Peptides against a protein of PDB entry 3C2G. Designs and how they scored, part 12

Target 1, 209 residues: chain A of PDB entry 3C2G
Amino acid sequence: IRTFDLLGLLLHDSDAIDGFVRSDGVGAITTVVQYPNNDLIRAGCKLLLQVSDAKALAKTPLENILPFLLRLIEIHPDDEVIYSGTGFLSNVVAHKQHVKDIAIRSNAIFLLHTIISKYPRLDELTDAPKRNRVCEIICNCLRTLNNFLMMWIPTPNGETKTAGPNEKQQVCKFIEIDILKKLMSCLSCEGMDTPGLLELRSTILRSFI

## One batch from the design tools (peptide; aimed at target 1 L49 N91 K100)

Design b1_p12_1_s2 (made by RFdiffusion4, then SolubleMPNN; from b1_p12_1, 5 letters changed)
Fold by OpenDDE base, seed 4:
Structure b1_p12_1_s2 (fold): chain B 209 residues (1-209), chain A 12 residues (1-12)
Amino acid sequence: as target 1 above (209 residues)
Amino acid sequence: DELTVKPPVATP
């Protein structure tokens, strides 16, 4: 725990973050979070989120790491772990086609739907911190989906990857009225990246037209 | 564009 906090204090420098990631820091964290200790898992996933925008992640082999983290956020009951893990996922797949491919092969699209679906409506949450955390998790899931959908949006040059039939079927689950209501509720939460959520909404709409 | 979340900066 204290080691991750100390690392977190050193992570104010982007070069130090990149140095940590280049030294297999993500692999080291992933090894630590395999222990059945919720405090270690929480601290490790928080540190993953803190390094999740590192440029060095584009050169990091994630074939073993990413499927493990997806399984962790599938089963772990702690919202702080889910928040950190989905935040990490959204950032690590951004602008990295090979990482998106690993995530998709590891059933990430379906997992994102499962995570959103397990949470109650935000209007049923009276505790503001809990409501905000749930909203942030939903936003992380939807942001990750946005980054996947961007692969299949036609570019002006006419070159686009085509989503497979299974991927299309998994994406179609996000047009369920319950999911759309949760997205709309997140747009009404204070302190959220409303412009980013509006962009996501536009991406979803463009992917289904 | 692709969306990212700013990692939480540890407040000292």
Scores: peptide ipSAE 0.386, ipTM 0.850, DockQ to the pose 0.670
OpenDDE base, seeds 1, 2, 3, 5: peptide ipSAE 0.352, 0.382, 0.376, 0.382; ipTM 0.841, 0.851, 0.849, 0.847

Design b1_p12_1_s3 (made by RFdiffusion4, then SolubleMPNN; from b1_p12_1, 5 letters changed)
Fold by OpenDDE base, seed 2:
Structure b1_p12_1_s3 (fold): chain B 209 residues (1-209), chain A 12 residues (1-12)
Amino acid sequence: as target 1 above (209 residues)
Amino acid sequence: EELTVKPPVARP
């Protein structure tokens, strides 16, 4: 725990973060969080989120790391772990086709749907800190979905990938009424990335027209 | 556009 706190303090600039990632820092975190301690897992996942925008991640092998993180999120019903893990996932798949492919093969789309589905509507949450954390988790899941959907939107100069039958079936769950209602509830939350959620709405429309 | 979340900045 103290080690991750110290590392978090040292990773205050982009060069330090990139140096940490180039030194297999993500692999080191994932090794340490294999110990079954909730505070350690929370601190490790928070540190993963802190380095999740590193440029060095484009050159980092994630074939073992990403399935491990997805499994960790699946088995730990901890909002802080889920928040950090889904935040990491959204950033690490961004602009990296090979990472998207690993995530999708590791059932990430279904997991994200499951996460959104387990939470109540935000209007049913009276505790403001809990409501905000749940909203952030849903936003992280939906942001990740946006980044997947972008693969299947025709670009003026690019080959559009066709979604496989399994991928298409998993994505179709995100247009169910319950998920759309939760998206709309997130748009009503103060302090959220409303522009990003509006972009997702646009992406959904472009994907299904 | 692909979407990212700004990571928490370590407190100075």
Scores: peptide ipSAE 0.416, ipTM 0.875, DockQ to the pose 0.683
OpenDDE base, seeds 1, 3, 4, 5: peptide ipSAE 0.379, 0.370, 0.380, 0.386; ipTM 0.847, 0.847, 0.842, 0.847

Design b1_p12_1_s4 (made by RFdiffusion4, then SolubleMPNN; from b1_p12_1, 8 letters changed)
Fold by OpenDDE base, seed 5:
Structure b1_p12_1_s4 (fold): chain B 209 residues (1-209), chain A 12 residues (1-12)
Amino acid sequence: as target 1 above (209 residues)
Amino acid sequence: DELVVKPEVFTP
């Protein structure tokens, strides 16, 4: 716990973060969060989120790490772990086709839908901090989906990867009325990146036209 | 563009 807090305090510099990641820091955290200690898992996933934008992640082998983290966020009951893990996932797949491919092969699209579906409607949440955290998790899931969808949007150069039939079916679940209502409810949450959420909505809708 | 979550700035 204190070690991750200390690392989190020291890792405000982008070069320090990149140095940590180059030194297999993500692998080290992933090893530590395999222990059945919820405080350790929470702290480790928070640290993963903090380093999730590191440029060195493009050179980090994630074939073993990413499936493990996907399973962790599938089963872990703590919203803080889910927040950090989905945030990490959204960032780690960003601009990295090979990482997207690992995540998709590991059933990430279905998992994102599952996570969103597990949470109640935001209007049913009376506690504002919890409502905001749930909203952030939903946003992280939708952001991750956006980053996947970007690879299937036709580029002006005509080079488009085609989503497989399974991926298309999994993406189609995000137009369910319950999912759309949750997205719309997130736009009313305080402190949310409303422009980002609107972009997510636009991307999702465009992927179905 | 692909969206990135800004890491929470830990305010101590």
Scores: peptide ipSAE 0.321, ipTM 0.768, DockQ to the pose 0.615
OpenDDE base, seeds 1, 2, 3, 4: peptide ipSAE 0.258, 0.276, 0.289, 0.277; ipTM 0.788, 0.797, 0.807, 0.796

Design b1_p12_2 (made by RFdiffusion4)
Pose (drawn by RFdiffusion4):
Structure b1_p12_2 (pose): chain A 208 residues (1-190, 192-209), chain P 12 residues (1-12)
Amino acid sequence: IRTFDLLGLLLHDSDAIDGFVRSDGVGAITTVVQYPNNDLIRAGCKLLLQVSDAKALAKTPLENILPFLLRLIEIHPDDEVIYSGTGFLSNVVAHKQHVKDIAIRSNAIFLLHTIISKYPRLDELTDAPKRNRVCEIICNCLRTLNNFLMMWIPTPNGETKTAGPNEKQQVCKFIEIDILKKLMSCLSCEMDTPGLLELRSTILRSFI
Amino acid sequence: MEEQEKTIDRPS
């Protein structure tokens, strides 16, 4: 845990996190967090979140790491882990087609739907720290969804990709009535939460 | 349109 904390302090900028990724740091973190201990898992995921915007992640073999992290997000009961994992997912798929492909094959879009659906409306959360966390979680999920949807929107540049049935059923779950009600309620609930502005802006983008 | 990334806080 202290090693994770120390690496977190050392990796202050883009060059450092890229160096860490080229040294197989992401693979090392994911291997270690297989140990069933929540403090260790929380610490490892915090560091993964920190290095998630690394451009070197375009070169790292993610065929095994990514499905493992999606499974962790799916079953781990604590919000900090969910926060870190979905934050990492939003950055790691950004600008990387082959990585989006890995995520789709592992049902990443279906998982985003499940993560958003499990939380009550933001007005039903009393403690401010927790409400802000659920807000940032939903925000992470929708950012990740937006990084996927770009593939299938007609671009005059000429890269009109066709969605397979697998991608189709996952994306179409986001027009089911239950999640639309929840998403529209985040847009209008009445809520002093620092992450609310970014969340509402991201929701509008998801609908667009 | 353009893709999005989460802003990450780091030590100085």

Design b1_p12_2_s1 (made by RFdiffusion4, then SolubleMPNN; from b1_p12_2, 7 letters changed)
Fold by OpenDDE base, seed 1:
Structure b1_p12_2_s1 (fold): chain B 209 residues (1-209), chain A 12 residues (1-12)
Amino acid sequence: as target 1 above (209 residues)
Amino acid sequence: MEELVVEVERPL
């Protein structure tokens, strides 16, 4: 706990963050969060989110780290852990084809649907902080999906990866009425990236045309 | 169409 808080206070600039990540800092965090301590897991996942935009992540071997994180966010009951873990996942896969491939092989698309499906409708949440946190988790999952879908959209330069039949079937679950209702409820939350959620909606719809 | 990144809040 105190060590991760102290590290968070040392990671003020991009060079310090990149230095931490180059020194296997993500591997160190993932080793520490294997201990069954919820406060330690929460602090470690928060630190992962804080370094999730590091340029050094493009050169970090994630083959063991991502499957572990995906399992953690599948099982862990704490919304703060899920928020931090899904936020890290969204950022770490962004602009990194090899990281997307690791996440997809580790069943990430199905997991994102499972996470969104576990949460109640936002209209049933009377507590505004909890409602906002659930909305942010749903947005992190959907943003991660957007970043996966970008691989299968035809580019003008003719390099189109085709989604496999399993990936197509898993993506088709995100057009379910209940998922679309949760997305629409997130668009009504204050402080959300409404343009990003609209871009995601557009990306999802285009992936089915 | 752009890839989406979450803004990372860092303690000042």
Scores: peptide ipSAE 0.434, ipTM 0.922, DockQ to the pose 0.665
OpenDDE base, seeds 2, 3, 4, 5: peptide ipSAE 0.363, 0.239, 0.372, 0.433; ipTM 0.862, 0.790, 0.869, 0.921

Design b1_p12_2_s2 (made by RFdiffusion4, then SolubleMPNN; from b1_p12_2, 6 letters changed)
Fold by OpenDDE base, seed 5:
Formats: sequence, C-alpha cells, structure tokens
Structure b1_p12_2_s2 (fold): chain B 209 residues (1-209), chain A 12 residues (1-12)
Amino acid sequence: as target 1 above (209 residues)
Amino acid sequence: MEELTVSVSRPS
C-alpha cells in the first residue's frame, strides 16, 4: 500500500519522475518484471510507459535494459504489456542516438515488424476497445520506426548516417501491403493521434523515394 | 520532419 501510494504521487510530479529515473528506477522496474508474474509484468511495463518521457533517460545506461524489454515484448502474449513496452520504446529512443543504436543492435526493427504482423486486420476486430488497443500498438511500433528512420534521412547540411544492409532490408519490410493497410486503418481509429500518424506516413514515404 | 512520441497521460 505504501509503495503504491508513493508511486501514485510519483506519477503526478515530473520532478519526482525524473528523480525516480535518476535513481535507476527503470532498472528497478525491469528487475521486478523478470519475475514470472503477469500482474507484475503488466504493472511494471505500464510504469515504464508512464516515466518514458523523463529527461533523465538521456543519461540512463540502457545497454542491459533495452535488450531485456525487447525480448519481453517479443514473447509476452498480453496486449497491455506490448502496448506499454512499445510505447516506452518509442519514447525512450526519441532524440537519443545512443539509445537508438542499442535498440537497433538488439534487432528492434525486425521485432517491430514482427509485432505488427502478428495482429489481425483492424477491420476484423469487432470489439472497439480491442481494436483501438491493437491500433495503438501498431502506432507505437511505427512511431518507433519513424524515430529510427530519422537517422538515415539527409539533413539540410547533407549529413546522413547510412543504414547497414540488414537494417535497410528490415526497413523495406514495412512497405508490405499488409503493413501499409494497417497504418491506413489506424488513421480511422477513434482517439488516435492523427497528426502524428500522418507525420509517420510522410517519413515512411520519404524513406523509400 | 520530427521525431514522434506517445503522449503520457498523467491523472493530474
């Protein structure tokens, strides 16, 4: 009860969240979710998502954390875990080249494709909450991809990192018709960040032309 | 072009 109260207070204060992260809070959560308890895993991943925008993450060593999380979202069957984990991933890699590098070395691009591919077409999901959650997961994956793709788009000064051949091959899988249809279907989901999805679409198109 | 993040809702 005390722990939950403390966490409750933490989640309402950005400075507290940042303090939590600076104190290796993310490492602590990842330790907890290594226990084979689905309730703990769900709660832990949700907490990861809730602190995923903390500025302190830029200084947090994630070499051991990210590979573990990627493995978790690869194998865990719970959509809530996948949602939280992919959401965390999208936020934690944003604006952090070193974090992107860790994720990519850990086969994140391929994993994102795998996650999107495992879900049915959104039009086959009759339950609106389920459909929306699946849509959000797909969007989290594609948002993460967007953030990776930004590394390889030429800057105005002409500087660009070149994707490796394996990375390029994995990125190319996202132009599969099934993936594109899922992206388009997400644009029709209620409560989705449509402007963000449009930006993602633009990024994808620019990456392949 | 900008990098994308998911909005984290806090129950303020």
Scores: peptide ipSAE 0.454, ipTM 0.913, DockQ to the pose 0.659
OpenDDE base, seeds 1, 2, 3, 4: peptide ipSAE 0.441, 0.450, 0.408, 0.407; ipTM 0.910, 0.912, 0.903, 0.903

Design b1_p12_2_s3 (made by RFdiffusion4, then SolubleMPNN; from b1_p12_2, 7 letters changed)
Fold by OpenDDE base, seed 2:
Structure b1_p12_2_s3 (fold): chain B 209 residues (1-209), chain A 12 residues (1-12)
Amino acid sequence: as target 1 above (209 residues)
Amino acid sequence: MEELVVEVERPP
């Protein structure tokens, strides 16, 4: 706990973050969060989120790290772990085709749908801190989906990847009325990136035209 | 269309 808080206090600038990531800092965190201590897992996943925008992640081998994190999020019913882990996932896959491919092979699309489906509607949550955290989790899941969908949208140069049959079937679950209602409810939450959520909605709609 | 990232909160 205190070690990760101290590391978080050292990671104020992009060079320190990149230095930590180049020194296998992400691998070190994932090793420490294998211990069955909830406070340690929360602190480790928060530190992962704090380094998730590091440029050095484009050169970091994630073949063992991402499947482990996805499994951790799947088995840990902790909103703080799920928030930090899905936030890390959304940022680490951004602009990194090879990282997207690792996440998709590790059943990330289905996991994101499962996470969103397990949470109640935001209008059923009376506790404002809980409602905001659930909204942030749903947004992290949907942002990660947006970043996956970008691989399958035709580019101006005519290059496009095709989603496999399984990926198409898993993506089709995100147009279910329950998921769309949860996306729309996030637009009413305070402190949310409303422009980003509107871009995601546009990306989802374009993936089905 | 752009890829979406979450803003990382860092202590001051």
Scores: peptide ipSAE 0.433, ipTM 0.922, DockQ to the pose 0.672
OpenDDE base, seeds 1, 3, 4, 5: peptide ipSAE 0.432, 0.431, 0.433, 0.431; ipTM 0.923, 0.923, 0.922, 0.922

Design b1_p12_2_s4 (made by RFdiffusion4, then SolubleMPNN; from b1_p12_2, 7 letters changed)
Fold by OpenDDE base, seed 5:
Structure b1_p12_2_s4 (fold): chain B 209 residues (1-209), chain A 12 residues (1-12)
Amino acid sequence: as target 1 above (209 residues)
Amino acid sequence: MEELVVEVERPK
């Protein structure tokens, strides 16, 4: 725990972050969070989020790491772990086709839907910090989905992958009224990246056109 | 259309 906190404080510049990641820092964190200690898991996942935008992640083998993280965020009850893990997921798949492929093969699309679905409607949450955290988790999930969808949306560059039938079916679940309502409710949360959420909404809707 | 990333909060 203290080590992760210290590392997080030291990882304030891009070079330090990239250095940590190049030194198998993500693998090290993943090893540590395999122990059944919730405080350690929370701290480790927070650190993952803190390094999730590292350029060095493009060259990091994630074949073992990513499936483990997906399983963790599937089962862990702590919103802070879910927040950090989904945040890491959204960033780590961004602009990295090979990482997207690993995540999708590991049932990430379905997992994202599961995570969003397990949370109550935001209007049922009276505690503002809890509501905001739930919004952030939903946003992380939807951002991750956005990044997956970008693979299948026709781009001028012609690099369009075709989604498999299972992936298409799983994506279709995100147009459920309850999911859309949760997305819309997040737009009213304080401190949210409203422009990003609007872009996400646009991407989701366009993926079905 | 752009891929989206979460802004990472870093200690100053």
Scores: peptide ipSAE 0.438, ipTM 0.924, DockQ to the pose 0.680
OpenDDE base, seeds 1, 2, 3, 4: peptide ipSAE 0.435, 0.415, 0.429, 0.429; ipTM 0.924, 0.919, 0.923, 0.922

Design b1_p12_3 (made by RFdiffusion4)
Pose (drawn by RFdiffusion4):
Structure b1_p12_3 (pose): chain A 208 residues (1-190, 192-209), chain P 12 residues (1-12)
Amino acid sequence: IRTFDLLGLLLHDSDAIDGFVRSDGVGAITTVVQYPNNDLIRAGCKLLLQVSDAKALAKTPLENILPFLLRLIEIHPDDEVIYSGTGFLSNVVAHKQHVKDIAIRSNAIFLLHTIISKYPRLDELTDAPKRNRVCEIICNCLRTLNNFLMMWIPTPNGETKTAGPNEKQQVCKFIEIDILKKLMSCLSCEMDTPGLLELRSTILRSFI
Amino acid sequence: MEEETVNYRERL
């Protein structure tokens, strides 16, 4: 845990996090967090979140790491882990088609739907720290969804990709009534929460 | 529209 904390302090900028990724740091973190201990898991995922915007992640073999992290997000009961995992997912799929492909094959879009749906409306959360966390989680999920949807929107530049039935059923779940009600309620609930502005802006983008 | 990323080092 202290090693994770120390690496977190050392990796101050882009060059450092890219150096860590080129040294197989992401594979090392994911291997270590297979140990069933929540403090260790929380610490490893915090560091993964920190290095998630690395451009070197375009070169790292993610065929095994990514499905493992999606499974962890699906079953781990604590919000800090969900926060870190979905934050990592939003950055790691950004600008990387083959990584989006890995994520789709592992049902990443279906998982975003499940993560958003499990939480009550933001007005039903009393403690401010927790409300802000659910807010950032939902925001992470929708940002990840937006990074996927770009593939299938007609671009005059000529890269009109066709969605397979697998991608179609996952994306179409986001027009089911239950999630639309929840998403529209985040847009209008009445809530002193620092992450609310970014969330509402991201929701509008998802609908667009 | 454009894809988006977040620098969590600024937030952590």

Design b1_p12_3_s1 (made by RFdiffusion4, then SolubleMPNN; from b1_p12_3, 5 letters changed)
Fold by OpenDDE base, seed 1:
Structure b1_p12_3_s1 (fold): chain B 209 residues (1-209), chain A 12 residues (1-12)
Amino acid sequence: as target 1 above (209 residues)
Amino acid sequence: MEEQTIDYRKYL
């Protein structure tokens, strides 16, 4: 715990973050969060989120790390862990085709749907901190999905990857009325990235054309 | 001009 808090205080500089990641810092955190201590898991996942935009992640082998983190956020009951883990996932796959491919092979698309489906509607949440945290988790999941869908959108250069039939079927679940209602509820939350959620909605709809 | 959809990153 104190070590992660201390690392979080030192990791305000981008070069320090890149230095930590180059020194297998993500692997070290992933090893520590394997212990059955919820405070340690929460602190470790928060630190993963803080380093999730590091340039050095493009050179980090994630083949063993990413499937483990996906399994952690699938089963862990703590919203703070889910928030940090889905935030990490959204950033780590961004602009990294090979990391997107690892996540998709590890059933990430279905997991994102499962996470969104576990939460109640935002209108049923009277506690404002809880409602905001749930909204942020849904937004992290949807942002991650957007980053996956980008692989299958035609580029001006004519290179289009086609989604496999299983991936296409998993993406189709995000047009379910319950998922769409949760997305629309997030658009009404104060302090949310409304432009990013509108872009995602547009990207999802375009992926079915 | 097709807006090139850019991968979204969360600002931390």
Scores: peptide ipSAE 0.157, ipTM 0.743, DockQ to the pose 0.158
OpenDDE base, seeds 2, 3, 4, 5: peptide ipSAE 0.047, 0.077, 0.028, 0.040; ipTM 0.681, 0.700, 0.663, 0.650

Design b1_p12_3_s2 (made by RFdiffusion4, then SolubleMPNN; from b1_p12_3, 5 letters changed)
Fold by OpenDDE base, seed 1:
Structure b1_p12_3_s2 (fold): chain B 209 residues (1-209), chain A 12 residues (1-12)
Amino acid sequence: as target 1 above (209 residues)
Amino acid sequence: MEEQTIDYRKFL
């Protein structure tokens, strides 16, 4: 715990973060969060979120790390762990086709739907801190989905990856009426990335046309 | 539209 808090206080600049990631810092955190200590898991996932935009992650082998993190956020009951893990996932897949491919093979699309589905509607949440955290988790899931869908949109150069039939079926679940209501509730939250959620809505709709 | 990374350090 104190070591992750101290590391979080030292990893403020991009060069220090990149140095930590190049030194297998993500592998070290993922080793430590395998211990059944909730405070340790929370602190480790928070530190992963802080370093999730590191350029060095493009050169880090994630084949074992990413499936482990996906399994952690599937089963863990703590919203702080889910927030940190989904935030890490959204950043780590951005601009990295090979990381998207690992995540998709590890059932990430279905997991994102499962995470959004387990939370109540934001209008049913009277506690403002809980409501904001749930909104942030849904937004992290939706941004991650957008980053996956972008790989199947035709580029001006005519190179289009085609989504597999299973991937298409998993993406189709995000147009369910309950998911769309949760998305619309997040668009109405103050301080949220409304542009990113509107982009996702547009990208989902374009993926079915 | 470009894929976006978020700096989560600004929320800590």
Scores: peptide ipSAE 0.423, ipTM 0.892, DockQ to the pose 0.653
OpenDDE base, seeds 2, 3, 4, 5: peptide ipSAE 0.013, 0.010, 0.013, 0.025; ipTM 0.443, 0.445, 0.457, 0.575; seed 2 fails the geometry check

Design b1_p12_3_s3 (made by RFdiffusion4, then SolubleMPNN; from b1_p12_3 with E4Q E10K R11F)
Fold by OpenDDE base, seed 3:
Structure b1_p12_3_s3 (fold): chain B 209 residues (1-209), chain A 12 residues (1-12)
Amino acid sequence: as target 1 above (209 residues)
Amino acid sequence: MEEQTVNYRKFL
């Protein structure tokens, strides 16, 4: 705990973050969060989120880290861990094709659906901090999905990857009326990236046309 | 091939 808080204070600039990531700092965090201590897991996942935009992560092997993190956010009950983990996932898959491929092979699309599905509707959440955190988690999941869907949208140059049949089937779950209602409820939350959520909605719709 | 960076907003 205190070590992760201290590391988080030291990782205040992009060069320090990139230096930490190049030194296998992400592997070190993931090793420590294997201990059955919720405060340690929370602090470690928060630190993972903080470094998740590091340029050095494009060159970091994530083959062992991503499957572990996906399992953690699948089973962990703490919304702060899920927030940090889904935020990390969203950022690491951004602009990194090999990382997207690892996440997809690790059943990430199905997990994102499972995470969104387990939360109540935002209108049923009376506690504003909890409602906001759940909205952020749903947004992280949906943004991660958008990053995957963009691989399969034809570019103007005609070069597109095709989604496999399993990926297509998993993606089809996001057009379920419950998921669409949750997406729409996030658009009504203050401080959310409404343009990004509208782009995602457009990307989802374009992936089924 | 330089991956054309489609500007997805990164959220911290």
Scores: peptide ipSAE 0.023, ipTM 0.553, DockQ to the pose 0.136
OpenDDE base, seeds 1, 2, 4, 5: peptide ipSAE 0.016, 0.019, 0.012, 0.020; ipTM 0.530, 0.489, 0.527, 0.560

Design b1_p12_3_s4 (made by RFdiffusion4, then SolubleMPNN; from b1_p12_3, 4 letters changed)
Fold by OpenDDE base, seed 2:
Structure b1_p12_3_s4 (fold): chain B 209 residues (1-209), chain A 12 residues (1-12)
Amino acid sequence: as target 1 above (209 residues)
Amino acid sequence: LEEETVDYRLKL
């Protein structure tokens, strides 16, 4: 716990973060959070989130790390772990086709839908901190999905990868009225980037046309 | 203008 807090305090510089990641820091954290201690898991996942935008992640082998993290966020009951894990996932797949492919092969699309489906409607949550955290988790999931969808958008100069039939079917679940209502309810949460969420919604919906 | 498909990031 204190060690991860100290690392989090030291990792404010992008070069320091990149240095940590190049030294297998993500692997080290992933090893430590395998210990069945919720405080340790929470602190470790928070640190993962803090390093999730590191440029060095493009050169980091994630074939063992991502499946483990996906399993953790599937089963762990703590919203702080889910927030950090889904946030990490959204950032680590960004602009990294090979990482997107690892996540998708590890059933990430279906998992994101499962996570969103586990939470009640935000209008049923009376506790504002809990409601905001659930909103952030839903946004992290939808952001991750959007980053996957970007692979299948026709570019003027590129051979567009086509989503497989299973991926298409899993993506289609995100147009369910319950999912759309949860996304819309996030627009009313305090401190949320409402313009960004509207753009995200538009991108998701356009991917089905 | 190549519409670079912009992946979204969580602002930390």
Scores: peptide ipSAE 0.409, ipTM 0.830, DockQ to the pose 0.161
OpenDDE base, seeds 1, 3, 4, 5: peptide ipSAE 0.401, 0.398, 0.408, 0.408; ipTM 0.828, 0.827, 0.830, 0.829

Design b1_p12_4 (made by RFdiffusion4)
Pose (drawn by RFdiffusion4):
Structure b1_p12_4 (pose): chain A 208 residues (1-190, 192-209), chain P 12 residues (1-12)
Amino acid sequence: IRTFDLLGLLLHDSDAIDGFVRSDGVGAITTVVQYPNNDLIRAGCKLLLQVSDAKALAKTPLENILPFLLRLIEIHPDDEVIYSGTGFLSNVVAHKQHVKDIAIRSNAIFLLHTIISKYPRLDELTDAPKRNRVCEIICNCLRTLNNFLMMWIPTPNGETKTAGPNEKQQVCKFIEIDILKKLMSCLSCEMDTPGLLELRSTILRSFI
Amino acid sequence: MEEEEKHYPYEL
């Protein structure tokens, strides 16, 4: 845990996190967090979140790491882990088609739907720290969804990709009535929460 | 529209 904390302090900028990724740091973190201990898992995922915007992640073999992290997000009961994992997912799929492909084959879009659906409305959360966390989590999920949807929107540049049935059923779950009600309620609930502005902006983009 | 990333500083 202290090693995770120290690496977190050392990796101050882009060059450092890219150096860490080129040294197989992401694979090392994911291997270590297979140990069943929540403090260790929380610490490893915090560091993964920190290094998630690394451009070197375009070169790292993610065929095994990514499905493992999606499974972890799916079953781990604590919000800090969910926060870190979905934050990492949003950055790691950004600008990387082959990484989006890995994520789709592992049902990443279906998982975003499940994560958003499990939480009550933001007005039903009393403690401010927790409400802000759920808010950032939903925001992470929808930012990940938006990084996927770009593939299938007609671009005059000429890269009109066709969605397979697998991608179709996952994306179409986001027009089911239950999640639309929840998403529209985040847009209008009445809530002093620092993440609310970014969340509402991201929701509008998801509908667009 | 454009794809998006977010940076996360590390704190103890």

